# Peptides against a protein of PDB entry 3PUK: the designs that were tried, part 41

Target 1, 227 residues: chain A of PDB entry 3PUK
Amino acid sequence: ERGLKSVVWRKIKTAVFDDCRKEGEWKIMLLDEFTTKLLSSCCKMTDLLEEGITVIENIYKNREPVRQMKALYFISPTPKSVDCFLRDFGSKSEKKYKAAYIYFTDFCPDSLFNKIKASCSKSIRRCKEINISFIPQESQVYTLDVPDAFYYCYSPDPSNASRKEVVMEAMAEQIVTVCATLDENPGVRYKSKPLDNASKLAQLVEKKLEDYYKIDEKGLIKGKTQS

## One batch from the design tools (peptide)

Design b1_p21_2 (made by RFdiffusion4)
Fold by OpenDDE base, seed 2:
Formats: C-alpha cells, sequence, structure tokens
Structure b1_p21_2 (fold): chain B 227 residues (1-227), chain A 21 residues (1-21)
C-alpha cells in the first residue's frame, strides 16, 4: 500500500510544481504554518530543490524584496495568509517579487478571492485550489488543521455552539480532501460516545462526499469503498 | 533543514500570538 505521505507528495508535485514549472526557472516559495507542516511531513528540502524551489520563506515575515524572481505561494485560504500575500503585491506596497503563482490548499472563499482579484490580479500568473487540507502522519493516518477544534468540539459551554458548527464543517471538508486525494469514497466509521460530535461529523462528511463525486470534473461517480 | 527551521519559527510565532491574546 502506498503510504499517505507519498500520495500527498505526488499530489503536490503534480498539482503545484508541475503546473508552474518552467525550464531553468527558480522560484521563491512562500509557506504558511499549515503548508510548512504539510511539506515537512511528506518531502525533504532536496525534493523542493529538484522542483525548482531555491528558497523557502515564511509568508508571515517581513521579507526583503527579490523583484527579479517569481514567487510560488503555497498557502491556506485564510485571511491571515491572504493578507500577507496582499502586502507583497498590493497597490499600497512595493511588489516583493516579479509575479505570483498561488496555490491554495483548500477552497478559497469568494470574499478572499475577490479581494485578491481586486488588488493584484495583474501580478498573478496562476491561482488554483489543490484541496489538500490535512497532514499525513502515518501511512494511513493524518491530522487536520482546524484551529481550536478540540476546544470548541468538546466545550460544554453552549455559547460555543455556533463556532462548533463552523469547526465541524471545516473538519468535514478536510476529511473529504483526504478522500479525494486517495480517490476513495469510504464508509464512515466513528466512535460516538460520549458525545455526538463524531456522528455529526460523519453526517457532514457523507454529505460532502456525495456532493464532491456528483460534481467531479471527470463526471465519475464512485461507489462506497470498504474503508 | 530549512523546512524544519521554518516550522520551529512558525510554532514560536504561534506561541507568541497566544501569549499576547
Amino acid sequence: as target 1 above (227 residues)
Amino acid sequence: EELEELEEELEKRKELEEEEE
């Protein structure tokens, strides 16, 4: 069985690096917190060099301009990461790089996407969503990147109910990205006790899986898998 | 190595942000 790490790496290689590769061209790659962890989990620096990445930079840092080089942004579709990108190419600031290739790890909300389009569309050569919102831990194990998920999911405070729903939705979306990456439509298994969180999450996952395969770019509908 | 360093730095930043909140 191909380990989840290798599957994730292959997905990133094909969806990101191969998509923007130009012969003899080196890029600076900008990472956020999630994508740093993601890449660290499934590749080495030598692998990135082979893919035409000369330097990795933290998107959150105040970086020196390298105006002669193009930048590859591999980032999560969050306000924080998007705002950092906008500071690099926005009208109020000097452009940090020659041009940008943006690859989001998940669906970018229309509000953020429109903000990007309005401010720096001329600097963007590519903008894609690759739908990898998980970190491979083991061959068949992954972790989700949902801030404060544990707190909200297990909080006894009723005031957190709305936030809990948002977190559950985000988790479900990330699980679907795993399934999509593995090309699987699994039967969902969960432990419901002591709380119903797992049941709610399972329902969300099932619904999203159905939606995903119905709207698949290839028009392929797959049946449920055993696992 | 560079990825590991970046991870450490990002983690440190997260910790600082949590302390400021």
Scores: peptide ipSAE 0.014, ipTM 0.420, DockQ to the pose 0.020; fails the geometry check
Fold by OpenDDE base, seed 5:
Structure b1_p21_2 (fold): chain B 227 residues (1-227), chain A 21 residues (1-21)
Amino acid sequence: as target 1 above (227 residues)
Amino acid sequence: EELEELEEELEKRKELEEEEE
């Protein structure tokens, strides 16, 4: 059985590398904290070399310009990562790379998107969302990347109720990205006790799955599977 | 819709730039 790692790699290869591939061209790839972990979980440096990546750089670090090379940004749609990108292309005279291909791991908020559009549009060759917001650990095992999820989900403080909802929405979205990556529409099962967090999350996932498959790229409606 | 519009614009720009290179 091809494990979750291979499926994730296949998705990245198709959605990112194949999308921006040019014969004989090498790119510098910029990663953030999440995408570093993501790629580390599902590929090796040799795999990236085969995809036309010469070097990997951390987007958060100060880097020397390589103005003759195009850059592939595989990053999360966060203010921190976007700000680092903007610093690379914010001025014509200070462009670190020849051009940028941007692939976000998830939906990029309009505020960030507009900021990019306003500042760096001319330097961007591609900008896509690929919807991979999880890290595969092993076959059928993945880790969500939601900051403070545990804290808010288990906080007895009523003042955290609003934040808890936001966290659950983010978790649900990431679970849906797993399902989308696997092309699955699972029947959601959960244990609700001692808290109702699992039930709430399950409901959010089910709702988002329905929405996704109704409006997905394939226009396919899939029945629920037992899993 | 905004993302789609940007993607279309970027694709057009890409084509133009690739022709110039």
Scores: peptide ipSAE 0.024, ipTM 0.505, DockQ to the pose 0.081
Fold by OpenDDE base, seed 3:
Structure b1_p21_2 (fold): chain B 227 residues (1-227), chain A 21 residues (1-21)
Amino acid sequence: as target 1 above (227 residues)
Amino acid sequence: EELEELEEELEKRKELEEEEE
């Protein structure tokens, strides 16, 4: 019943917690809006404690320094989250934590990455992109993190047509990320009526899946799987 | 259930931080 949740948790455990794990060490974990929802969907507080997280804090809030502890930032690559991180480590005299481990949920734009590098590179022990940009709901069901997706996809206003295409591209990209997380190259199924949105999205997903699996991490072409 | 537990904990932390500001 929770297959996708388990897969997502396993990926986070391997890519984030195991990656920065040190025996006997506790960390403070900083979350943003998206990663709060993400972790809430696939783990319990007890699971986080088992992974060496002593305290969870919201990155957007002003926090008291805990200078003796290292911080684990599990955040989206947004200007808002990055700016909050920079406030924690940007000043040499006012670092909130001992060091930072940063794990982005998606590709971090070069502009943001360069800003981090220029400001506080010495404080960073790890910086990775783990490519999880969706929220698991059920065993094979998830929601996408695409702002205003409903509005643009179902807007009757022709002026929103271009924005609708952008939203569909973002959705398709996130679906491919789900497939990669599940190690699947699925056949795409959809309901086409009354709007053609599902058909258009399906075409985008199929194209992106084809491109992705032509040159995977192992240079292998994967066949279609069931989903 | 898992959603509620973690969200509640994070919300409590947010509230505490806001009170300290």
Scores: peptide ipSAE 0.011, ipTM 0.411, DockQ to the pose 0.016
Fold by OpenDDE base, seed 4:
Structure b1_p21_2 (fold): chain B 227 residues (1-227), chain A 21 residues (1-21)
Amino acid sequence: as target 1 above (227 residues)
Amino acid sequence: EELEELEEELEKRKELEEEEE
């Protein structure tokens, strides 16, 4: 398969599973809402088994401890997911797993990262950002996970202008992750809309692409930046 | 729902694979 799904899977396999793979070791994988959809879109259950995942659990749910097993957290860098992780390792009594490998789908804000470091650093074997914040739907189609994107982008209410910018930023960020995943730096094309949404988004994407590839060329640790 | 389906299918496949080994 040459489609986006296969590319995404290959990226996850390389960046996540291969990174934490240990011969003969099985892990529990913790997923959030986004990563559940992500994996469902690009792999099969058999694929996960082959990657050494024995159990998949929802990070948001209360779970029984499996203290003898290491946990692979494949989650979005959100307060909700991070808080759930922190509850799993916040204290010795609350430690649900032997250790944690954390892979964020996108840039983890310093505030969240610092919170993790402050409370759970000893339990963490890996903490990486893999820059996949989109869902591959078809071979050439992906979906963005930006709450209320449509509402704010097309809202005629000027009071929503600030929120619109935030949404545009988030969408642009996710589009860049697609490009990064595909290892492409495309020229952005758009058709103007009455509210110039496409133009604004295009500008943001262009800027972020430039920043991403500039950083990548410099060999910096984080291959992504915010504009 | 998606997670539940994934979990169930994974467990089922795991059991089958273990039985085949």
Scores: peptide ipSAE 0.012, ipTM 0.396, DockQ to the pose 0.014

Design b1_p21_2_s1 (made by RFdiffusion4, then SolubleMPNN; from b1_p21_2, 11 letters changed)
Fold by OpenDDE base, seed 1:
Formats: structure tokens, sequence, C-alpha cells
Structure b1_p21_2_s1 (fold): chain B 227 residues (1-227), chain A 21 residues (1-21)
């Protein structure tokens, strides 16, 4: 039985490593906070070596140039990670690596994408979004990474209503990425609580799942599956 | 370029999302 970790690894292997693989070529892989946790949860360094990764570097750290090697950026589409990438390739004199392969864990906002395009387009050999925004724990367990989720979702203060909505949206997005990774369209279930938060979240997930499968790159509309 | 191809894909997705609203 393949656990969630195996499924996530398979997805990353296919979507990232196989996508940029060249025979005899080694790459430096740049990770951010989220992707460090993601890879550490589903693979070992030996697995990465087999995929042609010679070394892993933290994108936030100051790094010495290795101009003869290409870099694989597996990062979240955040201003912080994008800014670090831009520092690596933003000027001709300051290029850290030979070229870049960029794989985002989620949809990259237009504002960030436009900055990349304007400054670093010539250095980019590949740019792709792979839609993995969760951390696998066990076979059927995963962790959502949404800061302050508990605070905003259970806050009685009406002033937090807007923040609550943003948090719930982010949670729904991450759940959808799990479903996409597992190739599942589950019937959404929730436990009834005094607060309508569970129902609202379920509705958001259902809506986003419908949208995802309607827009599926493969044009396949899947019916609801039991999970 | 690859980034231009990616941009085209993004535009197509946005268009579909807007039509579904």
Amino acid sequence: as target 1 above (227 residues)
Amino acid sequence: SDIEKFEEKRKKRKKIEEEEK
C-alpha cells in the first residue's frame, strides 16, 4: 500500500526531476522553508542524488556562485523566495548559477511572475507550477501550513472576519492540492460544531475541487470518489 | 522561450476561471 509520502514523492519526481533531467548533468537544488519540509517528509538525500542533485542549498542564505552549474529552484511563490531568486539572477555580474529551472509549489501571482519575467527571463530554462502545498505525515494524514488558522477561525471578534476568510481560503487551497496529488475527487465530510466554520470550509473545498477538475489540464472530469 | 509558454498557459487558465464566474 502506497502511503501519502510515496504519492507525494512520485509527484515531485515526475513533475520536477523528470521534467528537467539531463543525462550526466548535476544540479544544485535551492529550497525555501516550505519545500525543505516537504522534501524532508517524503525523501532522503540518497533519493535526491539519484535524481541528479549534487547539493541542496537554502535560498535564503548567502551562497557562493557556482557559475558552471545549473540550479533547480523548488520554491513557494512568495515574495521572499522570489526576491532571493531575483538576487541570484537579477544582474549579469551577480549570476550565481549557469541557468535556472523554477518549480513553484502553487500558483505564482502575476505581480511576482512579472518581476521574474522582466528581470530573469533569459536565465530561465524552465518555469512550472506543480500544486503541492501540504506536508505528508502518515499514509492518510497531512499537515496544513496556514499561519494563525486557529486564532482567526475561532475568533469571536468581528474585526477578524476578513482574516478568517483568507485563512479558510488558504486551507481550502491546500486541501485541493492534496486531492490533486492523490488524483482524487472526494466527497467532503465534516463534523458539525457550534461554529459554522467546518461547513464553510467544506463548501470552499467542494467549489475549488469542482473548479480544479473542470480546468484539469488533461481535460478529464472525474466523478466524486470515496476516500 | 519556456517562460513565454508558461505565461500563455497562465493566461488560458485565467480566462477559463473568469468564464466560470
Scores: peptide ipSAE 0.343, ipTM 0.840, DockQ to the pose 0.561; fails the geometry check
Fold by OpenDDE base, seed 4:
Structure b1_p21_2_s1 (fold): chain B 227 residues (1-227), chain A 21 residues (1-21)
Amino acid sequence: as target 1 above (227 residues)
Amino acid sequence: SDIEKFEEKRKKRKKIEEEEK
């Protein structure tokens, strides 16, 4: 059931993390829209920590410089992602990180590669293309559309606690809407994580489900269904 | 540099792909 996810994770681990791993070195990982979805589908924050990632950042967002740390860019070869990378390393004064390791999820077009080469060559410690352009899915899964959910939920930074809570609320609401749409009142199951996000989310979902069914205009109070 | 090595790899790959067409 989780075979494809495991395969994808193993591929990423070997092609990306093992490729740039240095003993005792931590990196900041920059993700784009696709790679955020990709990693969220096949790994946990603990997995990333084990691979030497201290924090994940959205490449599209303005970020504070961490000039003493190297950055791992795991991004799609798109103009948007590349442009964001270029902004991070375009000039010596603008360098947000010590150096860059770049891993593209697919073949990088010459136009984009040439831009990188022309402006950021000295900052690049590694450049590689991997061939993962799909997101592994499990059966009967729902993908929630909550912006930055992965970044906040999987952030070890306590400063993101408030944002994490907001995101979790949004996720819980969406889950409830899915349940409502399916006319189900499921028992919430989760796998515990170090940050206990799953537990918190589960609690929010349970609470919201209870509230939803209690106030259901149709007067239908359903017990827990097998879900 | 690593980027130069990468470029070489890219060129080789492109060449192979073109030959396979």
Scores: peptide ipSAE 0.347, ipTM 0.845, DockQ to the pose 0.115
Fold by OpenDDE base, seed 3:
Structure b1_p21_2_s1 (fold): chain B 227 residues (1-227), chain A 21 residues (1-21)
Amino acid sequence: as target 1 above (227 residues)
Amino acid sequence: SDIEKFEEKRKKRKKIEEEEK
């Protein structure tokens, strides 16, 4: 048992693989940079084979068409990953796969969603957001995928204030996805010294947690659990 | 279609988020 890694794998298995499972059907899985790291952190190739994945491909690379097979896209909702998907299905003559199952690791922006809808709707068998935007490391330790987080959070330059806020919002959102994955609504603990960054981040997390559970599809509001 | 169902879920989520602001 690998603590958080096992929890993350179980979440992916339930939310992605079980969701698109068809008996006797094999799929090609397309990954981006983040999801490659994510899966590498919590599973083995043998695990993916058991889930009906015959081969893993990098979405950024040029790939030969396999028109008889369906493709499972497990990707981040970024312009780069979405553009690669659009290249695979954007034209009738250039469709690389039979159909697509798309699972985003986070909320997909409207701009990207609209592009997909306009170009590839007929090729899509499944589209879902699963909200896993972190890399598990230890039992209850994870790494956030927020570029330049350290630089902006600890910058004394007031000109970076706006960027600092964006970074903190992204961090808070990812922490909420951890809580959602663990099915917990924790009381947030932090070190306040020497800077107030941790306090501000904690406030953002608490607010976002409240919002998340209020809008949960299950309609369940959970009390805070101190852990 | 599945994408239409997904779109409806997105709309519902956005509505709730806006009401909570």
Scores: peptide ipSAE 0.346, ipTM 0.841, DockQ to the pose 0.615
Fold by OpenDDE base, seed 5:
Structure b1_p21_2_s1 (fold): chain B 227 residues (1-227), chain A 21 residues (1-21)
Amino acid sequence: as target 1 above (227 residues)
Amino acid sequence: SDIEKFEEKRKKRKKIEEEEK
């Protein structure tokens, strides 16, 4: 299938599984709420087995140590997920796994990164950001995971202006990850609304797209496409 | 270490972002 799901899977396979793959080695994979949904949308358990994942565990749950196995953390850069990771590796005596490979679905804030660095540096074999912050529903359909997006975007209450801005920023970031995953730099189009939310979001997306391609490790700057 | 390398990448990224502001 040439749909978005296959593209997402291909990206995860390349950016995560191929990156930490070792022949004959099995890993435990730790997922959070978002990455559980993400993987469920684009792969099967059999696919994960083929990639050397023996079991999948929820990072939020208490888990028994498997100290002889390495762990693959595919998680969102959130305080909750990071805190759970820190609990797994925060002390030498409390290490649940042999080592950690960490792949964030988005840019990890400095505050969280610094916490990881300070506490768990020696346990980390890999740390990367892969920038997938959306859920593929269909071939060309995806869902943004931004809490209360609808509420704040359509709120007439001026007291929500700051919150609205934060929500729109998050939405724009996720849209950029879609474009990055598809390797596209689209010309953003929108229809005006009474509150002009679409225009504001479009502007944010355009700005972030520009920034992304400029700072991308591949150094690929693509022209805008009409689609 | 890998995390140090990652940190260096992050620093470079931030520098670029700051220069573009």
Scores: peptide ipSAE 0.347, ipTM 0.840, DockQ to the pose 0.576; fails the geometry check

Design b1_p21_2_s2 (made by RFdiffusion4, then SolubleMPNN; from b1_p21_2, 9 letters changed)
Fold by OpenDDE base, seed 4:
Structure b1_p21_2_s2 (fold): chain B 227 residues (1-227), chain A 21 residues (1-21)
Amino acid sequence: as target 1 above (227 residues)
Amino acid sequence: SSIEEFEKLLEKRKEIEKERE
């Protein structure tokens, strides 16, 4: 397949599956709401089988332990997903799997990571951030996973102003992840709306792009997934 | 970053485990 879906799949394959690949080993893959949508958009179950995934489980659901198998957690860095992971490995009695490979779809805040490190470090074989926080749909079309984005962005209710800003921030972050994934640093173009949402979003994107592609003192590019 | 530092530790652990095999 050509287009963005293929690019995203290649990224996941390289950053996740190739990274934790072990010959002859099968893993259980744990997904959250976002990564379920993400993988559904760019691959088939047969593709996952080829990558050594025997079964996919929802991280939010109660699951039976499979203690002999390692688990691949491909999840968003959210409190909910992290808490579910912690329940899987937080205690010896509650350990669901043999070990864990964790791949976050975006930057994991230290507050969340520290919880993981404090309670589950011995169970973790990998813990990485991959910068994919969008859903590919068409060749060059993607969907941002921001709940109620449309509602808040276009709400005339002033009481939603704070939430609107949060949504805008999240959208901007995800757009930057798209750019990072595609290795692009585009000039932002937009058409203004009556509420000037496009302009605000553009400004946020530009700022975040600048931050993402910021060159350090050593001439190396820093990204938000690098902390 | 904290996660990068942790990954370094994990790599070290991996190497130690390989040596024990």
Scores: peptide ipSAE 0.351, ipTM 0.833, DockQ to the pose 0.081; fails the geometry check
Fold by OpenDDE base, seed 1:
Structure b1_p21_2_s2 (fold): chain B 227 residues (1-227), chain A 21 residues (1-21)
Amino acid sequence: as target 1 above (227 residues)
Amino acid sequence: SSIEEFEKLLEKRKEIEKERE
């Protein structure tokens, strides 16, 4: 029943916690809205304590400086989350923590990355993208985090056509990251909808899966697995 | 193509991180 949750937790443990872990060191972890939901879905506070996290803080809240401790930012690559990070480290006088480890849940646009690099590079010990942009619900069930997905996908307004395509592309990317996390190349199945959104999304997912497994990290082409 | 681009960017960023250590 917890197959996907366990896989997601294992991925986070390996990609984030093990990557920045130092013996005897405790960190403050900063979360945004998405990563709060993500961690709450796949772990307990006791698990985080075992990984060297002393306390969890909301990145959007005004926080008191803890200058003797390093901070682990596990956040989405959004302007809002990045701006909050920049407030923590953008000024020497306003530096909240000793140093920062940044792990993005998805692709961080170059514009945001460059903004961080230009202003806070000296404070950053790690900056990685880990490709976990979904919330595990059950063994094989997950939710996607794509803002305004429902609105644009089901909008009858032709002016939203371009936005719809962008949203569907983002959803397809997230589905592929789930497959990658599970090390699966599933046969895509869908239920028909009035606006043919399911068919379009299925096509995008299939295309992206093909691209992903065309040349994997091991140079191997994986066959399709049962969905 | 978007995934491949992302992977390339990730590798590039890893290199930048190593230079900062």
Scores: peptide ipSAE 0.025, ipTM 0.511, DockQ to the pose 0.057
Fold by OpenDDE base, seed 3:
Structure b1_p21_2_s2 (fold): chain B 227 residues (1-227), chain A 21 residues (1-21)
Amino acid sequence: as target 1 above (227 residues)
Amino acid sequence: SSIEEFEKLLEKRKEIEKERE
């Protein structure tokens, strides 16, 4: 049985590294907080070297220019990460790298995308969205990247009800993304006591899975699998 | 360095996985 970590790595390898690979070419890879955690969960440094990555850099830090090398940005579509990218390429006179390949871990909002397009389009060789918004822990186990999920889901304060719903939706979406990554349409199982949060989340996941597999990329309806 | 931080994260995760097994 293939572990979730290996599946995630395979997806990243195919969607990111194979997509921008050129024979004999080394790249600098820029990571943010999320993608650092993601890669550390599913690969080794030696794996990255084999994929043509010479150096890993933190996108949030001030970095020295390496003008002769192309940069691979594997980042989340957040204002913070995008702003850091724009600092690297936004000025015509102060480009830090030769060119950029950008891979977002999720859908990039139009506002951010347009900002990039307006400022740095000529420097970008590739811009792609992939769907990996979770951290694999062990076989069939993962953590979700939903800020303050625990706080809102278990808050007794009624004023947090609306935010709780938003968090639940975000969690459900990420779970569906995991299922898509694994190419599975699972039956959802949960423990609901003492709160009904698990039941509500399960219902959201089931609904989203149904919608996702009703019309897939190939127009096929996939069968339900066990989970 | 970012590489060192990455390696540290790898080590921490491995330790957590061992504790859960």
Scores: peptide ipSAE 0.015, ipTM 0.322, DockQ to the pose 0.019; fails the geometry check
Fold by OpenDDE base, seed 5:
Structure b1_p21_2_s2 (fold): chain B 227 residues (1-227), chain A 21 residues (1-21)
Amino acid sequence: as target 1 above (227 residues)
Amino acid sequence: SSIEEFEKLLEKRKEIEKERE
């Protein structure tokens, strides 16, 4: 059983670096807050160098143009990250880099995608969604990136019920992403007390897993594994 | 569903490629 970190790295290597690699070509990699944490959790700078990354830059910061180099954007599909990308390649501004390879950690909403399409489609060499929306902490532990999850899940205020449902959905989606990454269809186990949050989350995960493994991205049906 | 997600991805890629032509 390979550690989750190694599995995640392998997936990133295959889905991102191998996808855009060209012999002898170096790229600048742009990261956001989430992907910085993600990569930090599963690789070293030396690993990135081996993958043809010369430097990593924070997408949120102002950066000097390096117009002769292509940029690899490994970012979350958020308005903030997308806006920063658009600033780098938007029609109203001079391009900071030669071209862009964009890899989103999750599904990019149509609204954001359309903004990208309308502004700088010609600069984009690749645009993929790789579905890694979690951070591996150790071999079998991961952290979900769901804002205010704790607050809403444990809120006694009924007015937060709708928000709680949204959070639960997001968490379930990320858990399914983990399962997909590990190529597993687990039997979900949970501790229900003191609240029913775990039960609800489990139900959502099970439902989403069922949907996913009806036909996965490769057209395969997988059986359940014990977890 | 995974099918729907795949279809959406394909559509997005197709659109990007179309605009690059």
Scores: peptide ipSAE 0.023, ipTM 0.529, DockQ to the pose 0.056

